# Designs tried in a protein design run: peptides against a protein of PDB entry 7UQJ. Part 109

Target 1, 160 residues: chain A of PDB entry 7UQJ
Amino acid sequence: PELYQNFNITPPRGVLFHGPPGTGKTLMARALAASCSSDERKITFFMRKGADILSKWVGEAERQLRLLFEEAKKHQPSIIFFDEIDGLAPVRSSKQEQIHASIVSTLLALMDGMDNRGQVIVIGATNRPDAVDPALRRPGRFDREFYFPLPDVKARFKIL

## One batch from the design tools (peptide; aimed at target 1 I99, target 1 (a further copy) E62)

Design b2_p27_8_s3 (made by RFdiffusion4, then SolubleMPNN; from b2_p27_8, 12 letters changed)
Fold by OpenDDE base, seed 2:
Structure b2_p27_8_s3 (fold): chain B 160 residues (1-160), chain C 160 residues (1-160), chain D 160 residues (1-160), chain A 27 residues (1-27)
Amino acid sequence: as target 1 above (160 residues)
Amino acid sequence: as target 1 above (160 residues)
Amino acid sequence: as target 1 above (160 residues)
Amino acid sequence: LPEVVKEVEPPPEEERRRDPYPYPPLP
């Protein structure tokens, strides 16, 4: 939050970290949380996995998402990190599609309902940006995308 | 790799990376793979998730593990990285326990069957080392454990 | 470490981690230290900041460096991590240049004085590899350099 | 004495048992 204030940047409501698995997306999100917290202002870091939202919250996923955003709002400044946010993407089965669509719709509404003044940053991480619902990638949602390349294998070979 | 040469340490067949999520276990494994490959000798990096072994390989998990180890052996020097290896831990349900026990037994046999001269390193990553089957933590398997602490928030606060 | 054994690579006396701040250099160094310690052989990890060497050790910096290397040698296997090693680089002020040059000269001598058989690895981390004295980057010193790329700068600058 | 950055002691067994999620799933 303070970083974005100091840069005169409107804090994105959502930031999408995308790139191959093990590129440090989660580490970067934690590192950002840690780097933006001061001794005076601790950033509360919330982490959820996209697959956990679907599997552990079966029947309550929408409520749990609402509670997560409310809790993040109470503990501002806060970061909500969705790891494997592509796990919220509709699986090609019709009955799952409807459940996924509802959860995605809830997430969309929660992101849209965040006042631009909220010190809540949402970070989504995915290995498959194309599997993330395009509606999540619109302005006011995950409107900023960050590619995490594989650490260039070639650059490390000179270290041998 | 050279560090262990200098240490007169017999290369562990398996290395367990444990620590909180987003501590860079996967990044480190990739980093080690990349740091150990040279322009002359590329290390082949194989990655599998523990959950994928159970869910995607239902009925073929043992065969796929065998194929993975054979492929890793063909592409030596190689690293097999098991992310979320605790996902191979027995789930307390009796029918899943038997399937998990079979897969774990297969992994144990594959790790035991690696010649000490094999240029195949197995890296397991877990957030819950206590959830990893103790049989995997024995000498000749994941006999080396590496704790990935959270980047100490305090250490970063002095950088601000 | 063991992978480099298989590659017949002479272990560097020093490894330079370079790249933008927050790329996980310090995390990687700690994780390498953790990753090389077993229950049987703990690696002693020594951490110093370049700026602390100059500011906290005013008048004793050379002695403290010697003591650090001696202690690291006593506690082998060990890693000496210099965070912000560019902080040992001469600041453009004449009086500081002489002090910095002396400290750098001492570090050079300590790195040169490490027997190739010493189980002491020196890791330097910098955000500015070009600010690191070229003498430190020579063979037998920080002869291996690891670039920690930003996850695509264009991605981070779109956050800014 | 320059603080020996402690041996990477394995976290106390109690910290290892803590859910690596900073917040448990709300019940």
Scores: peptide ipSAE 0.000, ipTM 0.288, DockQ to the pose 0.096
OpenDDE base, seeds 1, 3, 4, 5: peptide ipSAE 0.000, 0.000, 0.000, 0.000; ipTM 0.320, 0.318, 0.276, 0.333; seeds 1, 3, 4, 5 fail the geometry check

Design b2_p27_8_s4 (made by RFdiffusion4, then SolubleMPNN; from b2_p27_8, 11 letters changed)
Fold by OpenDDE base, seed 1:
Structure b2_p27_8_s4 (fold): chain B 160 residues (1-160), chain C 160 residues (1-160), chain D 160 residues (1-160), chain A 27 residues (1-27)
Amino acid sequence: as target 1 above (160 residues)
Amino acid sequence: as target 1 above (160 residues)
Amino acid sequence: as target 1 above (160 residues)
Amino acid sequence: LEKVVREVEPAPQEEIEADPYPYPPLP
């Protein structure tokens, strides 16, 4: 937060965390949500999994995404975290591609519809950034990308 | 390693990381692998996802588990990390229950067959510890259990 | 980053990450550095270890600290991460106390000399916040402190 | 981090030996 304020950088609406599995993407998103809240100003953290959007919300996925973004807007300041957002990538079956394309289009529209004045940040996490629809990686969506490397042995020794 | 050696504690064969999603279970397993490695003694880190064992290895899942444990034994000292190990839990359809039961039985046998002298540690991560087969949670298997709390909102606020 | 901009919070010059070993302090610092950079605006991440400042830079530690802060200023936006900053704390020998006191005084002067307009953030990590010189914990220095809680006692037994 | 953060001193990336079993390609 401070870095962007000092940098006079317009906060991105969407941040893509990418890197090998278990590099702490989800932990970081939760830590960011926590780290921006205060005793006076709690940040509401919303978490969804890309695979759950497809499997649990078949037929209502678009409505559930809309409700999620409305709740996040209602509970500003807020973070929406999409874990495994590459799970919204088309599976090579043509019938799944149509359902995925509709859900991705809804997410694109919701990200485009976020007011620049809104205190809602969207974080996507993926192990496969190239499996994320390039339309999500455009300016005004997930326009900031963060690589989570495998922490070096030296860097990890200090974490214990 | 040094901590276990310094504490004269017999290292557990199996370690069950549990807690809400995105509490850093996978990251911790990787951080442990790195923190236990020295410049002289690298730890090999193997990662598998419980859902992938069921979906990608249908019909060969048992063989793939055996190969994983043999490679981990060959590359000692090593950590086998099972992410979403609750994904090996039977889904409510009877036909899936039989396939899941066979895979779980194979994992049980592999954990029981690990020699106490082996430098192979198995880490299971789950968001649903009660969805993990109680047989996996017995002594000599995942006999150590680790709750990853949602790290406190207060503690994180200033990190941004 | 975005969250502080949206919160109208004045960015601290210094942030102290504290908590038991293994709580992800170093990982968080790295991931913050990542999360603040964009494809257009990369953040430069500088890492130093408190013990290395004393052991590797004996006689030049003050000069190396000055060079580090100048490089961080030159490569704005930047993060300086001091891991194990409690390693700058005086060891009980009077001769080491004098050397440590000089290094701490230099770090204090460098943190005080950071212009409020500078895009340099200093992150200190420690397992022993009470071993960090109280002078470092004053306003305009490490005036923001972050507790990294132990994942519950259950959560640590497997990690050790 | 590697793509977005300029590390001044690349700690030698001691590759934790790559999982000799890459995830089977998604079918």
Scores: peptide ipSAE 0.005, ipTM 0.303, DockQ to the pose 0.064; fails the geometry check
OpenDDE base, seeds 2, 3, 4, 5: peptide ipSAE 0.000, 0.000, 0.000, 0.000; ipTM 0.182, 0.321, 0.298, 0.316; seeds 2, 3, 4, 5 fail the geometry check

## One batch from the design tools (peptide; aimed at target 1 G59)

Design b2_p28_1 (made by RFdiffusion4)
Pose (drawn by RFdiffusion4):
Structure b2_p28_1 (pose): chain A 160 residues (1-160), chain B 160 residues (1-160), chain C 160 residues (1-160), chain P 28 residues (1-28)
Amino acid sequence: as target 1 above (160 residues)
Amino acid sequence: as target 1 above (160 residues)
Amino acid sequence: as target 1 above (160 residues)
Amino acid sequence: SFPVLIREPHPELEEEYAELEEKLREEF
């Protein structure tokens, strides 16, 4: 931590996995979760699939998001993986419902808002990155974007 | 206050920060929240978002808005910051649930019934100005609209 | 009435001020209420909003609307003004609440219960006319309309 | 279209909102 405090830098804490289906996005997230449970320092892994938080009560989806990010603050070494994040956080449109744009606005305020979110890495895997809200694809929340391509010759050899 | 009585004008009590993502809106609100808590006279900063207003009970979201504005009047030199305000106050539509139009109507009534002395300032950052209701964007509610643009060369030099 | 009843032209049961925001619709009702700054028993003015009638309870909103209309009949020549009548009477649909739908179901029955010797006029204002419920715009209701447009050049000169 | 109750009533008002729903079903 003194290497990042040597400068006035904060580490990148957000990655957006994107690429075609079957290219290794969930596999890489699974390997990262298995590695986080075997290095004897507790990096807590929070797994979230799509719109797992959707509810029929008003304001319960934003409450579940606030609780997920707060339980992430309780244990500092924690990770949040959002599988299929283009179903949870679509581009905010006036045509569609307000539960979607309200979830996206809560996720924006919880990733880079007024309060600091802590040592929480946020990973999102998507097959459709341009269905993710463009305000979620900037540094401070999903700093990096890893493109997982279809494998080339040497990579197919290695996979086989 | 005599300058604002000599000319028969009311000081603006509302600002709408708007601009592209990552251009300085939450940063300015964070710097103003730190400037509210330093000096010999204290300004009280009230931070809000859509999650700690929306409720699942009838008449509880508008009651939380009224409690916010009454508590801010109690601590009378005050700032109220609504982040991602298009999620809290979308454009009123009949094809939406009635809670969002009811939040927009309560917010319009509470802003039209403020102290009328410049004591409660209301600051909102929408990232997208067209999604906010036009009744809130008229002078009398959110008087000033600060456009935070993408920085030009001298601004990028100063930021770097 | 000694003049206007000679010709049998009935006064309107419901007159609707509609237009863009900031066009002076609340000013016209405030100026008509200052034309109620006259002696008693003539042009009693009631200033209500799309809020401060609707409540947590199930009967106080309709009971209060019936009482407002009964006090309007008690003082014979009277005017009821509903500012932001889309807040009191939104479009009834299947995303609509029950309490607003019953407020519309009682306001319609109270406007059809108003006698032909027109002594109570109900003026209502909105910035979004096709968001008020369609039933109050039927004949025998809010049927005469006043469009308040943005000002032209001479009108902006007079305003300045 | 029949209007539905989007938000939950408060527990001391659940019976009053059930009577209001019955009254609205008779009107519609």

Design b2_p28_1_s1 (made by RFdiffusion4, then SolubleMPNN; from b2_p28_1, 12 letters changed)
Fold by OpenDDE base, seed 2:
Order: sequence, then C-alpha cells, then structure tokens
Structure b2_p28_1_s1 (fold): chain B 160 residues (1-160), chain C 160 residues (1-160), chain D 160 residues (1-160), chain A 28 residues (1-28)
Amino acid sequence: as target 1 above (160 residues)
Amino acid sequence: as target 1 above (160 residues)
Amino acid sequence: as target 1 above (160 residues)
Amino acid sequence: PLPVQVLEPHPELKEEFEELQKKLKEEY
C-alpha cells in the first residue's frame, strides 16, 4: 500500500497476478485487502472466479460484471479480485469468439470507465498470463503484472 | 485445496516446510488451508507454535497435542500446522532428553495413529530441517519435505 | 500499495502487521516489496527477527539497529521488516526493563530520525499487537496497523 | 513490454527451477 506513495509510483487500476497454480495469488489478493483495511477504513473485497462468470449466458455475465463494478464503486474503498481471469478473458480464439469478445469488451469498458480517483482496485489472477487477452494488459487496465513464482517446485511436486 | 482435488494429489499425512524465516511456510500452510475451503467444504486450520507447546508441563503438553489431534479429527477436513516444529521436536540432545522425548513420542504416536482415510493433514514448519528429530521425517509422518527458499529477492530486491 | 494512493491515505513511516501467527505477515511484506520494485526502481528489503536482535548484547543490538537503518537509507528505496517485533519491543514489564528499554529507545529514535521524505518504510510484524510497546504505535512510528485475519475470519472483510 | 515483476528463484535453485518449469511446460 504505502510503498507506492512513498516511492511515488503511479497506482495501476488493474493488477495482474500471474504464476503457476497455488503460488498464493488469491491469498495475496486477500491479504492485500486485509492489510489495507483498518478499523477506521474497511475495504470491501469482491471475489469472482472467471469460469463462474462465463457459466452464465453472455448478457447475464455482462450484467453481473456491471453490477459488480457498481457495487464496488458504492462500497469504496474496494477491491475486485478475479480469480482465474484467463477463464473470463481468454485470448480471442475462433469458435468461442463472440461470447468471450462481448465479456472482454464489457470488462475493458468497465476498467476504462473507472476514474483514476476511484478507490476501486481490480486484481486479476491467472496461471497463464499469455492466455489473458492482451487488450486487458494495456495501460489503464491490468498495467502491472506480478509474477508469483512457484515456491520451490521440488517442494510443490512432492505435494503435487 | 482445489489443487489437491484438481491435481488428484494424494494429500501427505505430514508435510515438512523448511527454509529460511519469512519464506512463507506458514502462509503457504494457511493458503493451502484457505484455498482448500470451498463453500461446500470448509477446512479447519489448527495452528500451534512448537515453543508454546514446550512451555507447558510435559503431561499438559502431551494432553494438548492429543486434544489438538482429536479436535482436528472432529473437524475434518483439517490441517494441523506446527510453526517452528524444531522447537517441539529438536534432535535428541542429552540434557533436555526426557521432556522432549516424551512430547516427540506423543507426536509420533498421534501421526502414526492417523489412518490414511483421515482428512487431517499435518504441516510442520521449520527454519532448520536438520534440527527436527529424524523420527518425525520418516514415511507415514513428515514424509514430504518442502524447501522454501528465500524467494531470490536478488532479482528485484536485493534482500540484504 | 496502490490502495493507499487511491484512498488518499498519508503513508505512515511504520506499518504494523498484526494478526494470528502465520497469517502471512512476512510473506506479505516480501510480496509488497516485490510488487513495488520495477526494473527501473529496485527496492532493498531488509529483514530481521526481533528475537535475533535481542539475543545480542544491548550495545551490539543497538549498533546493529543503527547499522540496519543506515544501510536502508543508503539503499533507498528500502523496506525494513521486523519479524516478531513484539520480541524486540515488548510492553515494558518490570523485571527486564533495562535491556528492552534501551533497544526500544534506540528504535524510537531511529524511527523519529527518519525524515518524512525518506524512501525507507519500516514494517513490523507481530502476533500480539498489544505486546508491542505503545510508544512504537504512536504517530510517526508504527502509526498504521494492518490486521491479518485468519482467512476464515469473516469479520473485517465483508468478502461479498 | 509491461515490466513483469519476476521474483527470481535463489541462484542456487535457478537451474532446478528452470528445469522444473520446463518439465511442467512439457507435461502440460
């Protein structure tokens, strides 16, 4: 939080957490949320899984995204966390193009429509940053990317 | 959580997280617990610090370990996390042998008494895996070891 | 990071991470650090455990604190993370007063001597915020407190 | 290219990490 102020770093609107599954992306988002809430200033944390948004009809998925962003705006300061955002915004592939293109376009519009003064931060988590539509990874959207390395993969492979 | 389900990973009975302090051992254990809890399947996370267990009289420390394991069994699926487990089960050294040997023996018996069918996972965290009694690191106990390197903070952080 | 900028929150010099053990305080500090470093702006991350500082002679502990702060200033922007800061600066209790009072007084002086313009952030982590000397929790020191709830603790986050 | 914040693995583990990442990429 405060590091960005002290370091004069322009806050991104959107932050992409990427790295192998179970690298702590979701936990980091929750813990960032937790760290940012004081007794005086509670942060509202919204979480959605990309696949759960896509499981709805296109028009309802878009409506749910709009409602989520409006609710986040109402409950400022807020964090919207998209877990598995690659499920929501896959790189445009031929056969599912229309459905995904609409949802991605809606998310783009919602992120572009956030005033810089809005106390809404969007965090996307993915295991495959290259599976996220490059349009989301542009300045003013998910313009910061955080790689979550595997904790010692030797460790992980024995758990796995 | 979903990692264990999605990856069809047989949960180890006992997992030793080792590595330098602040490498996220405890966080990983909690992240594993938190991620393992879905709306349908809440995981109960039990945490004890090794030194806090040893600060009690031997008979009370043993009783507390037994109660912890019984409570974990009642609240399955559950994770028991021992932070600083080297404090609980130091390598058998001459002068404190009787107190430590009893507690270690109790922990061994509790781990050996966990049937494979139990949804109780035991995670031990240490900064010094070689300071943990080798009897705990045998198959059926802490039989999986995970090194938590310092994230090479050398890349972007010169961690000094 | 960015939440504080968006929220127009005055950055504290010192941040107290508190919450149950293993809530990810140390990992959060490292990840916050990692998130704040860019290719253009590397942050130096210093970590010390409170107990490790106290285990040294009072005069050497004070010297080590001074050296730590001077090194952090030399490598700006920097983070100093005190893990288990309650070990370094326990609430002044009658019998151990002299040793603890000197180290606490040195830490207070070092924090008070940080110019507001310094790109040095001090993060203290504790499991017991009430065990930290209240003098450290005053404005200009650890004047912001971040509760790391257990991921199951519904209370501070309406995770909607 | 947006500055991807890569936490590098410890230099001693870098090779093992790269090999393991390579194996993971080849298996998936």
Scores: peptide ipSAE 0.000, ipTM 0.203, DockQ to the pose 0.045
OpenDDE base, seeds 1, 3, 4, 5: peptide ipSAE 0.000, 0.000, 0.000, 0.000; ipTM 0.253, 0.305, 0.246, 0.322; seeds 1, 3, 4, 5 fail the geometry check

Design b2_p28_1_s2 (made by RFdiffusion4, then SolubleMPNN; from b2_p28_1, 12 letters changed)
Fold by OpenDDE base, seed 2:
Structure b2_p28_1_s2 (fold): chain B 160 residues (1-160), chain C 160 residues (1-160), chain D 160 residues (1-160), chain A 28 residues (1-28)
Amino acid sequence: as target 1 above (160 residues)
Amino acid sequence: as target 1 above (160 residues)
Amino acid sequence: as target 1 above (160 residues)
Amino acid sequence: AFPVQVLEPHPELEEEFAALAKRLAAEY
């Protein structure tokens, strides 16, 4: 919040972190949250996994998303981090597609309903950006994307 | 491998990374794998999630573990990284407990069957070290533990 | 320290983290420091920027380096993190080159003077590994290198 | 109750993440 405020940048409503597993997406999200915190202004970090949202009954998943956004708004400045957000993508089975579509539509509505003045940043993390619903990747939602490559740790042992 | 070979240190059969979610356990495992790689000696990094091992039929999960260890041995020096290894812990439901116990027993047997001279390191990562089967934490298995705290933001700058 | 101690690996006297700015070099160094800390065994993390070391008078910079290494040894297990260590490299101006050469020589002597049994890890971070004095990159100094690639921030602006 | 983690400020990460955020801000 302050970081974006200090730069006069309207915080993106959502940021998509994408890249292979174990590239530090969650660590980076936590570190961003920590770095945006000051002694005067603590950031509240909310974490959810996409699969955990889906394992709930549709109406309870939607209610939990609404409550999450309300709690995040109540405890602003805050970050909502969705790990494995591709887990919210429609699964190929028709019944699950409707369930997923409803949860995704609720998430879309919650992101769209956030005033640009809100001190709530949403971070989605995925290993499969192509599996993320394109509707989530539109302006005003996850409109910013960060690729986390595998650390190409070329340990050049030059043993001369 | 070379690091242990160069120091004539028998590589520990297993290392447990434990700590809160998003503390960089997987990133560290990858960084370690890559730091132990040279231009002449690439380390092969194998990653599995505990939950993905369990989602398979018991006999197929065991077969896949055996194949994983064989492939890791074939491609040595190698690291096998088990993310969310607490997911292999017995779930309180009796039928799942038997399945988990079988998979854990197979993993134990595979770790015990590794020659101390093997160039295969096993890394387990968990957010709940207490949920990891105590049998996995015995000498010759995950006998070394690393705590990944949340970056405890107590940078006590004692600027004196 | 504990990571290397727990691996029975003699910690390299120095590790060079290199890669573009904002690749999480410092984050990783801190996460390493934190991850090696337990409730029973806190790692002391010392951070200095290369430029800040240089901004001091030569004799004071050398004294501060000596004091830093002494404090790190006193508070072991410890990590000394040099951010922007390429800032200690000779700048193309002759007077500054002599100053830098003296500071670099002091750092070399301090790294060489560390017993391999010391629980002090030195991490250097740079955006320009080629600007780091080759003498620092020799065995027993910054002999291990980690490349932090840019997260290829493919901001796919699909401006539709 | 949602597990709320209050992240304490990391003053030293503040500079890097200010730099990262500044870079993120400059790349957008």
Scores: peptide ipSAE 0.039, ipTM 0.361, DockQ to the pose 0.032; fails the geometry check
OpenDDE base, seeds 1, 3, 4, 5: peptide ipSAE 0.000, 0.000, 0.006, 0.008; ipTM 0.335, 0.370, 0.337, 0.346; seeds 1, 3, 4, 5 fail the geometry check

Design b2_p28_1_s3 (made by RFdiffusion4, then SolubleMPNN; from b2_p28_1, 11 letters changed)
Fold by OpenDDE base, seed 1:
Structure b2_p28_1_s3 (fold): chain B 160 residues (1-160), chain C 160 residues (1-160), chain D 160 residues (1-160), chain A 28 residues (1-28)
Amino acid sequence: as target 1 above (160 residues)
Amino acid sequence: as target 1 above (160 residues)
Amino acid sequence: as target 1 above (160 residues)
Amino acid sequence: PFPVQVLEPHPELRKEFEELEKRLREEY
């Protein structure tokens, strides 16, 4: 809290982890949550899959997102981890995805509505950062991006 | 190769990684591939998502599986990693899933057809081992199962 | 077994995982235990916390360590994972820690007494490698050290 | 351009895990 004020660093509301599958994005998010947790300061870790929000909650996905953010706010400090966030907020390519547009709009509003004093960090993980709606990749939303490379190209060509 | 002969241990053709999401299944499979690779002995790592095989290659999924196994055989020693294998081979519950039954039958035949001398290991990862077709969990297929537990419940309750 | 003889590599009796909290040391140890297990060859995973051995078994900690190593030997191949091993084997700083000195001496003797043919691996995890008794960090004990770095400290301070 | 910080899952951790697991597999 106080460290953020002194450095005039706007705490990132959202962090985008991107990189090839199985580079440890989800593990890193969990490790971060664990590493930032102390006995005095427990960080609450909320994990959701982007595709699960769309598939399990057809017609209530917006409400479930709102409830998730309210719950995260209630249990501050907290991390909301969206695994496969490209599944939640695909690039607005088709006129037919009014449903996706509404969910994305709700997520945008929830991220924009987080007070800078809120100890809620949103981590999105994707294998396809270019498949994430560019509106989510703006300042005050997922404004920090972390690339998870494959192990070194020589090891990569030993693996590929 | 020779170590398997001396212990009369049939090398597992398939390994099932199961456990909650973000327990590092995919990272472990990559780390395994990398760890078994040397400068003299490169292990080729093939990664596919179960759901991607079904969704991207409707009507060609069987051919794509055959090509994947042939490519893995060509690039021995190799690891084939199926992420979300429950998406590829769901439990045969519905009479209507002739397509899934065909894909599963192809995967079974490919795993059964691997010569014991083949340096191809198949790793399946799932969050739902009970949602994987039991035929895949038989000896000579995914006959080894590894549970990836969540970090200790106390640490989890420090995170939740 | 035979590969170790050819490379003159003494199998590590102990591996020290060190690095900041929540870097996945415990997860890695569990995942390793999983990955080395097979249906034919189950690796038995023994997990103990260093502080728990001291706190729960005041006056019996040495006996509990002996029992743990005997049980691990009985259930070979096995992994003994000491989480927070710095709590078990603090640096010998005070004359009054005869109790700690005895426990450390017992652990040293148990690690030294493991035959190179024993399929028992000891993994110690610590957040403070410098707080581990240097006697444990000698050849034939925890002679291999693995550093679990945080994701870039700048990223952590940007998340925190 | 957002500063893409390359979070390499520490190549050392991979190499170390690789080496540990190679060793574990060679032991077992």
Scores: peptide ipSAE 0.021, ipTM 0.352, DockQ to the pose 0.028
OpenDDE base, seeds 2, 3, 4, 5: peptide ipSAE 0.000, 0.014, 0.000, 0.000; ipTM 0.202, 0.362, 0.262, 0.348; seeds 2, 3, 5 fail the geometry check

Design b2_p28_1_s4 (made by RFdiffusion4, then SolubleMPNN; from b2_p28_1, 12 letters changed)
Fold by OpenDDE base, seed 2:
Structure b2_p28_1_s4 (fold): chain B 160 residues (1-160), chain C 160 residues (1-160), chain D 160 residues (1-160), chain A 28 residues (1-28)
Amino acid sequence: as target 1 above (160 residues)
Amino acid sequence: as target 1 above (160 residues)
Amino acid sequence: as target 1 above (160 residues)
Amino acid sequence: ELPKQVLEPHPELREEFRELEERLRKEY
């Protein structure tokens, strides 16, 4: 939070956390939300799984996204965290085209419709950044991308 | 705990987490404990700092270790996490020898006395694996070592 | 980072991460550093343990702090992370008074001497916020405090 | 009583770990 101000960095509308599973993307999003929340200024954290929005809300996914962004705007300051956003916003050329195209279009419109002054941050997490629609990765959307490397897999895997 | 079961890996008696400060060794130990805890099977997490056992319990450190292992055994499944274990079990050739030798000997005996059937996992964390007594790094003790690299500052630097 | 800009919050000079051991304070500080450094704008991350500054640099601790802040200022944008800051800056009423008073006084002066325009963020981590000198917790110093609960979800929920 | 904590599973950590487990099971 403070770091961006001290560094004179323009806050993105969206942040893409990407990297292998178990790199702590979700944990980091929650911990960032937690770290930015004070007793005086609680941050509202909205979490959704990309696949859940598709699977649980067939035909209602667009409406659920709109409601989510409206609720996030109503409860500013807020974070919208999309876990597995590649499940929600696959590359448009993927053959499950029509349902995905509508959801991606809606998400793009919602992110574009957020003013730079909106106290809503969108965090997307994915294991497959290349599976995320490139339109979401453009400036004013998920224009900051955040690679979570595996902590040296050999070390983590010896733990497991 | 559950991770080792889920991986069908024989749980080590001891696991050494090593790597630079702030690589998440302690966080990982807690996350492992939390991940391995279910609603049906809660894991008891015991945490001690190696230096605290030496500094706070001069002359009682051995007894405190015994009590810790007994309490961990009583509350199985359990994790004993030693943060900064290099502070508790320095290399025997370090000039503060006599007090350290007794504590290390007690810790060795406690780890050796744990049956393979015990649902007690010992995790040691250190920034200096070479500063840990080699006797603790032997099979049946901290026989699994896990390097926590710095989250590749470069890879996380693609995070902004 | 983004949240404070979006929220029009004056960036503090210092941030206190506090909470039980192994809640990821150090990992978070590294994560924040990493998640503030771009390919264009690398953040220099300085890490010190509070107890290490006291123990390794008896009589030189003040000079080491000054050098640390100068080096951080030279390598802007930068983060100074003090792990276990309660070891460096204990409450002045603690019986080891004289050496601690000088170090705390130097740290206070260094934090007060940072202009609001400085691209140096100071992060202190402690397991015992009440053991940190209250003078460090004042506005313009560690004036933002972030509680890292145990990964026990209930405590994370008070932060969110 | 010695300082102990009963850690509750964080659902997301469980899923991240489950994904790691499934990945490990596929690599072995």
Scores: peptide ipSAE 0.000, ipTM 0.235, DockQ to the pose 0.036
OpenDDE base, seeds 1, 3, 4, 5: peptide ipSAE 0.000, 0.000, 0.000, 0.019; ipTM 0.364, 0.349, 0.370, 0.397; seeds 1, 3, 4, 5 fail the geometry check

